# Peptides against a protein of PDB entry 6IDX: the designs that were tried, part 352

Target 1, 380 residues: chain A of PDB entry 6IDX
Amino acid sequence: KELAKLSADVTFATEFINMDGIIVLTRLVESGTKLLSHYSEMLAFTLTAFLELMDHGIVSWDMVSITFIKQIAGYVSQPMVDVSILQRSLAILESMVLNSQSLYQKIAEEITVGQLISHLQVSNQEIQTYAIALINALFLKAPEDKRQDMANAFAQKHLRSIILNHVIRGNRPIKTEMAHQLYVLQVLTFNLLEERMMTKMDPNDQAQRDIIFELRRIAFDAESDPSNAPGSGTEKRKAMYTKDYKMLGFTNHINPAMDFTQTPPGMLALDNMLYLAKVHQDTYIRIVLENSSREDKHECPFGRSAIELTKMLCEILQVGELPNEGRNDYHPMFFTHDRAFEELFGICIQLLNKTWKEMRATAEDFNKVMQVVREQITRA

## One batch from the design tools (peptide; made by RFdiffusion4, then SolubleMPNN)

Design b2_p30_5_s3 (from b2_p30_5, 14 letters changed)
Fold by OpenDDE base, seed 3:
Structure b2_p30_5_s3 (fold): chain B 380 residues (1-380), chain A 30 residues (1-30)
Amino acid sequence: as target 1 above (380 residues)
Amino acid sequence: SELLEKLKEFMAVFRNPEPYTGLRHFYSKL
């Protein structure tokens, strides 16, 4: 206990480390000797002293043995561990993952995301905070090949729903430490959009062109009597599609695929458009047809608007930026939906279409409408 | 409008007035 308190002092820590004191603490943990009724309290203070000593940055985290890592991971994996030991063990693992790529690899072999998710279902907010912190650390330090697997494990409706129900909707005030971890998790979740945001459409990829054709089909063929599909020759079909792509508000109405070659927002804009068309079909069809029937030059170009709005949302949400250590602000609504970004897009595209009508905008006013919509989103 | 209220709900930010100073505070309080 006194060692744990004194270990917070840099002068004491330096002297104690110079005496190989940290090696003694690691050996106490490595020994795993369960024999004392006071073992839990002694171990909790040992782990506290170890954390406080390591927090001075005097000793590299790479000094720890594989036996130490296994013992700490064992405390996190065992269901009947004392809360004080569990808390400190989660904190040690988080610090190890953040400070050493070598330790990350070893920890990722010893612990599962499923085990960490179980620690979110408890009534202890400190345990929940360290469990999310370790999840965030593992996510941040995952190599690109494992990051997608981890993203898939996190994109499991389960983690989001657990955080929503046990943390955000908990009967307890969210502390600053938890708010920071929720912020970090949200930033890391938005960074999963970066790949799609930076993916250029290949105009020669037939599968990608078929998505654009599906947008056309949903907008125009779903309400058209199938009897009016003109059996017209290949050239008349191309001319018909060019008209439809103009009515959809693509900039390149001859080859709409060219509009998705700009990065950002690349393919992410097409993903948002397809999500809107499939999940909110009535809203999509309404937006497209209301503008396609206008002869007054006040048509809102849906395709162009969707692309520029997707780019704007990426800028507002800082997609691709690393978490800032000083921030603790998060959006609770992003934990309510699996496809929260696409749902936000669906709200904002309707707002854009409404704002365009209210302003009586023309194509020349496009940037002015986008600026008004940006102000509406950022002041919301 | 209903749409602006949905946007406001979606963009609502939780902010803690206390600055984040790191996880150290959980064990340093012992």
Scores: peptide ipSAE 0.441, ipTM 0.901, DockQ to the pose 0.730
Fold by OpenDDE base, seed 1:
Structure b2_p30_5_s3 (fold): chain B 380 residues (1-380), chain A 30 residues (1-30)
Amino acid sequence: as target 1 above (380 residues)
Amino acid sequence: SELLEKLKEFMAVFRNPEPYTGLRHFYSKL
């Protein structure tokens, strides 16, 4: 207990580290002595002293053994561990992941996000905070190949729903530390959109072209079975498609795929359009047909508007930016739905279409309408 | 309008007035 208090002082820490004191603390944990497990308080103070000593940055985190990592991971995975030991073990793992890529690899083998989810289902906000902090650290340090697996674990309705129900809708006020971890988690979740935002459409990819064709089909051929779309378009059919793509409000009426070659927003705009068309079909059809029936030059170009709105939403939500250490602001609604970005897009595209009509806008007013919509979103 | 209320609900920000100073305060209290 006294050692844990003194370890917060940099002068004491320097002297104690120079005496190999930190190695002694690590060996106490590594020994797994039934004595330390029977004295939960003594182990909690040992882990506190270790954290305070390491926090001075005098010793590299790479000094820790695999045996130490396994003991700490063991305290996180065991169901009957004292809350004080669990809290410090989560904090140690988070610090190890943040400070060393080599330790990240070892920890990612010993601990799953599924095990950390169990620590979110508790009433203790401090345990919940460290569990989210460790999830955030693992997500931030994940190599690009494993980041998609982490994304899939987030997209598992389970983690989001647990955070919503046990953290955000908890009967306790959210502390600043938890608010920061929710902010970080939200930023990391938005950064999953970055790949699609930076993916250019390939105009030669038939599967991507078939998505644009499906947007046309849903808008204009809603009664036609998709199975009966004959793949061989005659020249008359190509000319028909050019008219339909004009009515959809694409900039390139001949080859709408060219509108998705600009990054940002790349393919993410097409994903949003397809989501709207499939999940909110009545809203999509209404927006498209209302503008396609106008002969007054006040038609809202849906395709162009959807692309520029997707780009604007990425800018407003700072997609692709790293978490800022000083921020603690988060949007609770983004935890309410699995496809929250696409749902926000669905609200904003309706707002854009309404604002376009209210302004009696033409194609020349496009940038003015987008600026008004930006102000509406940012002042909401 | 109903649409602006949905947007307002969606864009609502929670901000804690206390500045974030790190996670250190949770383990240093013991």
Scores: peptide ipSAE 0.431, ipTM 0.902, DockQ to the pose 0.795
Fold by OpenDDE base, seed 5:
Structure b2_p30_5_s3 (fold): chain B 380 residues (1-380), chain A 30 residues (1-30)
Amino acid sequence: as target 1 above (380 residues)
Amino acid sequence: SELLEKLKEFMAVFRNPEPYTGLRHFYSKL
């Protein structure tokens, strides 16, 4: 206990490290000494002292053995471990992951996100905090190939739902430490959109062009059986589609794919449009048809608006930015839905369409409408 | 409007008034 307390002092830490004190602590953990394992309090103090000593940055985290890592990971995977040991073990693993890519690789083999989810289902907010911190660390340090697997694990409705129900909607006030971890998790979640935000549409990709055609179909052929696509000649179809793409409010009426070559927001804008069209079909059709029937130059260009709104939302939500260590602000609603960004887009595109009508805007007012909508979103 | 209320609900931020000083308060619980 006293060693743990003294280990926070840099002068004591320096001298203790110079005396190989950390090596002694690591060996005590590695040995699995039944004495320390049966005396949970002594082990908890040993782990505290180790962690506080390592926090001074005097010793590299790469000094730790695989036996030490396995022992700490063992305390996280065992269901009957003392709460104090579990908390410190999670904190040690988080620090290992953050400070060493080599330790990340070893820890990622020993621990699954599924095991960490069990530690979110407890009433102890400190355990929950360090479990999320470790998830965040693993996510942040994951190589690009594994980052998608982590993203898929986060997109597993299960992790989000557990965080929502057991952490955010918990019966206890959220402490600043937990709020920071929820902020970090939210930032990392938004950064999953970066790939799509920076993906240019290929105007020659037929599958991507078929999505734009599907947007047209949903808007204008919603009552037409897809089987009744009239075999009318290719030229009449092209001319018809050019009018339809104009009514959809694309900038390039001939080749709407060109509107998605700008990054940001690239393909993410098309994803949002398709989500709106499929999940909120009535809202989508209403917005498109209300503007397609206008000949008064007060039509809101849906396609252009959706692209610029997607870009604006990415800017507001700081998509692609790293988590700031000093922030603890998070949006609880982003944990309520798997497609929270697209749901926000669906709210904001309706707001934009409403604001456009209220302002009696023309195409010349476009930037002014966007600025008003930005202010509405940022002041909400 | 209902739409602005939905936006407000969606954009609602939780902010802890206590500054984040780091994860490590082990000593306060020792």
Scores: peptide ipSAE 0.432, ipTM 0.887, DockQ to the pose 0.665
Fold by OpenDDE base, seed 4:
Structure b2_p30_5_s3 (fold): chain B 380 residues (1-380), chain A 30 residues (1-30)
Amino acid sequence: as target 1 above (380 residues)
Amino acid sequence: SELLEKLKEFMAVFRNPEPYTGLRHFYSKL
């Protein structure tokens, strides 16, 4: 207990470390000696002293043994651990992940996000905070190949829904520390969109071209009887598609794939359009048909608008930016749905279409409409 | 409008007025 208190002092910490005191603490954890009636309290103070000593940055986290890591990971994975030990073990693992890529690799092998989810299903907000902090650390330090697996684990309805129900909608006020971890998690979740935002469409990729064709099909063929045989000449078919792509409001009516070669927003704009068309089909069809039937030059170009809106939403939500250490602000609604960005896009594209009509805009007013919509979103 | 209310709900921000000071104090309070 006194050691844990004194370890917060840098002078004491320096002397204690120079006397190999930290090695003694690590060996106490490694020994796993359950024989003391006060073992849990002693271990909690040992782990506190270890954290306080390591927080001075005098000793590299790489000095810890594999046995130590396994013992700490064992305290997090065991169902019946003292809350005080669990809290410190989560904090140690977070610090290990943040400070060493070598330790990250070892910890990622010993601990699953599923095990950390169990620590969110508790009434103790401090345990919940450290569990999210460790998830955030693992997410931040994940190599690019594993980020999608972490994304899939987050998109696994369990983590989001558990955070929503047990943290955000919990019967306790959110402390600043939890609010910060929710902010960090939100930023890291938005950064999953960065890959798609920076992915250029390949105009030669048939699968990507089929998505654009599906957007056309949903907008124009949903009411048309399948009886119009595909058999009339290739040129009339190309000319028909050029008209349809103009009615969809693409900038390149001949090859709409070219509109998705600009990054940002790249393929993310196409993902949003496809989501709208499949999940909110009636809204999509209404927006497209209302503008495709206009001959008065007041048509809202859906394709161009959806691309520029996607880019604008990425700018507003700071997609691709690292989390700021001083921020504790988060959007609770982004935890309510697995595809919250696409749902926001669906709201904002309707707002854009409404604002376009209210302004009686033409193609020349496009940037002015986008500026008004930006102000509406940022002041909401 | 219903649309503006949905947008407002979606863009609603939770902010804690207390400054974030790190997680260290949670384990130091023993």
Scores: peptide ipSAE 0.442, ipTM 0.905, DockQ to the pose 0.799

Design b2_p30_5_s4 (from b2_p30_5, 14 letters changed)
Fold by OpenDDE base, seed 2:
Structure b2_p30_5_s4 (fold): chain B 380 residues (1-380), chain A 30 residues (1-30)
Amino acid sequence: as target 1 above (380 residues)
Amino acid sequence: SELEEKLKQYMSVFSNPEPYKGLKHFYSKL
């Protein structure tokens, strides 16, 4: 107890570290020896002293043994561990992951996000905070190959739903520490969109062109039996599709794939359009047909609008930016849906279409409409 | 409108006026 308190003092910490005191503390943890009276209390103070000593930055985190890592990971994975030990063990693992890529690799082998999810299902907000902090640390430090697995684990309805139900909708006010971890988690979630935002469409990729063709099919052929094989006239067919792509509001109505070669928003705009067309089909068809039937030059170019809106949403939500240590602001609604970005896009594209009509806009007013819509989104 | 209310729900921010100071103080309070 006194050691844990004194370990916060830099003078004491320096002297204690110079006496190999931290090595003694690590060996006490490594031994796992439960034979002492008040073992749990002694261990909690040992782990506190270890954290306080390491926080001075005098000793590298790489000094810790694999046995120490396994023992700490064991306190996080074992059921019925004392809350005080669990809390400090989560804090140690977070610090290890953040401070050492070598320790990250070892910890990622010993613990799973699934084990950490169990610590979110508790009423203790401090335990929940450290569990999310460790998830965030693991996500942030994951190499690109493992980041997709972490992303998939995060994108699992389970983690999002547990955070929503046990943290955000919990019976306790959210403290600043938890709000920061929810902010970090949200930023890391938005950064999953960065890959698609920076992916250029290949105009020669047939599978990507088939998605654009599917957007056309959903808009114009939704009631037509797919059995009407598109008939023999290749040139008449190309000319027909050029009209349809013009009605869809693509800038390049001859080759719409060219509209998705600009990054940002690249393929993310096409993903949003396809999501709208599949999940909100009636809304998509309505927006497209209302503008495709206009001969008055007040047609809202859906394709161009969807691309520029996707880019705008990425800018507003700071997609691709790293978490800021000083921020604790998060959007609770983004935890309510797995495809919350695409749902927001579906709201904003309807708002854009409404605003375009209200302004009686033409193609020359496009940038003015986008500015008004930006202000509507950012002041909401 | 319903659309504006949905937009407001998505763009609604939770913020704590207390500045974030790290997690250290959770274990130092013993």
Scores: peptide ipSAE 0.487, ipTM 0.918, DockQ to the pose 0.812
Fold by OpenDDE base, seed 4:
Structure b2_p30_5_s4 (fold): chain B 380 residues (1-380), chain A 30 residues (1-30)
Amino acid sequence: as target 1 above (380 residues)
Amino acid sequence: SELEEKLKQYMSVFSNPEPYKGLKHFYSKL
C-alpha cells in the first residue's frame, strides 16, 4: 500500500527502479503464489505500484516477461477474479498494447474480444470502461488485415449491442472516462470506412461495373412491364444505358465508373448507393424516378449528389482522423445500428433531394445546395 | 419534419462537461 502510494512520486520511482525494484514486483506477479492470507490485497497493491512506476516512462514496457503477460491476461480471463485485480490487469494490458507493438501481438494471442465483452455485461462502470479501453487499444494497434476481420466479425455487432444495452442504456450516468472510451470506439469505427473511401474504382473491374448496372436495374427494371424488353441491338442497349445513367445523375453518363475514381469518397459512395437501393428500395426508386421524369433542368443529379454527400459525411464525421485524447463527445445513435453510416446517408440524401426542390436548384446551383445541406447536417 | 427529426437523432452528441484526464486516477484512488 505505501509502495503503491510512493510509486506515484517521480523521485521515489527513479530510485526504486534504479534499485531493480520493478523487477521484484514483476517476479511477485510471475510467481502466482497464493500462499499469503491477504494475497488479493497484496496483488492489487503490487499491480498499482507497477502501473504507477511504469507511468513515469523511465522503463520500457518491453522489459516485461511473457510469464508476466500471461499472469495478467489470466486475471482478465478467469471467472470471479477480485474486481481490484481485474481493473488493474485491464489497465496494464491496455498500457502494454498502446506502448509496444510486440506486446500487442502477444496480448492479442492470449485475450479474445469475446472475453472482454463479458466484462461489459457487469454493473461496474469502471470495469466496463477499462474493458472498452483495452478493446480500443487492440483495435487501434491491429494490423489492417485483422482490422477488417474485426469490422466484419459478429464480435463487432455483438460489441455494439452490448455497449448499447449495458452502457448507454444502463441505469447509471455515463462518467467522463466512459464517454471518452465511447468517443474513441466511435472514431475507430468510422475509420473502418477509410479503406473504402480511399479505394478508387477500377473502370475495368467487371464486378464493380455490375454494381452500377444493378443500381440501374433496381431503378428502371423493377417496375417496368416485361413488354418493354429492350430491342436486341447491342448499340441500342448501350445508348439506352447512357440515357439511364444520365437519368441516375452520373457526371460521366457514358462511363459512370469514372465518377468513382476520385478519392475521397471512392468506392464508399457506391457502397452507400447500393445499400440505399437494396435496404431502402422504395426510397431509392422514388428519388431516382422523381428526378428522371423531369425535363425542366431542375433535376437533382442523384449519382453526383450521392458521391459529394458521401464525401461531405466523411468530412463531418472526421473519417480517417485519429481520436483526440481530450474529447469525450460521441453520437449514441451510431450504436443503435450496424450500418448507421449508411442509414445516415439515406436520411441525408432524402434531405438533399428535398432541399434541391425547395431551392428550385439547377446544376449550376449544385455547390450552393451542398453548402445548405452541410449546414443542415452540422446544425441538426 | 420526420427526416429532420431522424437527422437530429443521428447528429445528436452526448458530451460530458468534465474534461477527460485519463484512466490513471481510477487505480490511484485505491
Scores: peptide ipSAE 0.486, ipTM 0.918, DockQ to the pose 0.782
Fold by OpenDDE base, seed 3:
Structure b2_p30_5_s4 (fold): chain B 380 residues (1-380), chain A 30 residues (1-30)
Amino acid sequence: as target 1 above (380 residues)
Amino acid sequence: SELEEKLKQYMSVFSNPEPYKGLKHFYSKL
């Protein structure tokens, strides 16, 4: 107890570290010896002193043994651990993951996201905070190959829904520390969009072109039996598609795939358009057909608008930016839906279409409409 | 409008006026 308090002082910490005191603390953890009366209290103070000593940055985190890591991971994986030990064990693991890529690899072998999810289903906010902090650390330090696996484990409806129900909708105020961890998690979740945002469409990829064709089909052929597409020659079909792609509001009516070669927003704009067309089909068809039937030059170009809106939303949500240590601001609504970005896109594209009509905009007013929509989104 | 209300819900930010000071504060309270 006194050691834990004194370890917060840099002078004491320096002297104690120079006396190999930190090695003694690590060996106490490594021994796992339950033989002491008050073992849990002693261990909680030992882990506190270890954290306070390591917090001075005098000793490298790489000094810890595999046995130490296994003991700490063991305290996080065991269902009946003292809350004080669990809290410090989560904090130690988080610090290890953040400070050492070598320790990250060892910890990622000893602990699963599923084990950490169990610590979110508790009434203790401090345990929940450290559990999310460790999740965030593992997500941030994951190599690109494992980041997708973690993203898939997070995209499992469970983590989002557990955070929503046990943290955000909890009957307790969100503390600053939890708000920061929710901010970090949200930033890391938005950064999963970066790959798609920076992916150029290949105009020669038939599978990607078939998605654009599916957008056309949903807009214009949804009620037409595809069997009744008249056997018009290949040239008449190309001319028909060019007209349809103009009605969809693509910039390149001949080859709409070229509109998705710009990064950002690349393929992410196509993903949003396809989501809208499949999940909100009536909204999509309405937006497209209301503009495709206009002869007054006041048609809102859906394709161009969807691309520029996707780019704008990425800019507003700071997609691709790293978490800032000073921020604690998060959007609770993004925890309510698995595809919250695409749902926000679906709201904003309707707002854009409404604003375009209200302004009586033409193609020359496009940038003015986008600026008004940006102000509407950012002032909401 | 219903659309503006939905937008407001998505863009609604929770923030805490207290600055984040790191997680150290939880274990140092012993």
Scores: peptide ipSAE 0.490, ipTM 0.920, DockQ to the pose 0.792; fails the geometry check
Fold by OpenDDE base, seed 1:
Structure b2_p30_5_s4 (fold): chain B 380 residues (1-380), chain A 30 residues (1-30)
Amino acid sequence: as target 1 above (380 residues)
Amino acid sequence: SELEEKLKQYMSVFSNPEPYKGLKHFYSKL
């Protein structure tokens, strides 16, 4: 207890570290010796002193043994661990992940996001905060190949729904520390869109072209069974598709794939359009048909609008930006749905179409409509 | 409108007026 308090002083920490005192603390954890009557209290103070000593930045985190990591991970994975030990163990793991890529690799082998989810299902907001902080650290330090697996674990309805139900909808005020961790998690979640935002469409990729064709099919052939894969269309069929792509409001109505070669928003715009067409089919068909039936030059170009709106939403939500250490602002509504970005897109594309009609806009007014829509979104 | 209300719900931000000071103070309370 006294050591834990004194370890906050840099002069004491320097002298204690010079005496190999931190090595003694690590060995106490490594020993796992439950033989002491006050083991839990002693261990909680040992872990506190270790954290306070390491916070001075005098000692590299890489000095810790694999046995130490396994003991700390054991306190996080075992049921019925003392709350004080669990809290400090989560804090140690978070600090290890943030400060060392070599420790990240070892911790990612010992701890799963599924184990951390159990620590969100508690009434203790401090435990919940450290559990999310460790998830955020693991997400931030994950290599690109593992980031998709973590994204899939986040997209597993479980983590989002548990945060929503046990943290955001909890009967307790959200503290600043939890608000910051929810902000960080939200930023990291939006950054999962960056890959698709920066992916150019390949105009020669048939599978990507088939998605654009599916958008046309849903809009104009809604009663046609999808089993009729359109075989090699005659020139008359190609000319028909050019008209349909013009009615869909693509800039390049001859080759709509060219509209998705600009990054940002690249393929993310196509993903949003396909989501709208499949999940909100009636809304999609209504928007397309209302604009395709206009002969008055007041048609809203859906394809162009969807691309520029996707780009605008990425700019507003700061997609691809790193989390800022001082921020604690988050959007609670984004925790309510697994596809919350695409749902927001579906709201904003309807707002854009409404605003276009109200302004009696033409193609020349496009940038002015987009500016009004930006103001509507940012003032909401 | 219903659409503007849905937009407002999505764009609503929670912010805490207290500045973030890190997590250190949670374990330092012992």
Scores: peptide ipSAE 0.487, ipTM 0.919, DockQ to the pose 0.839

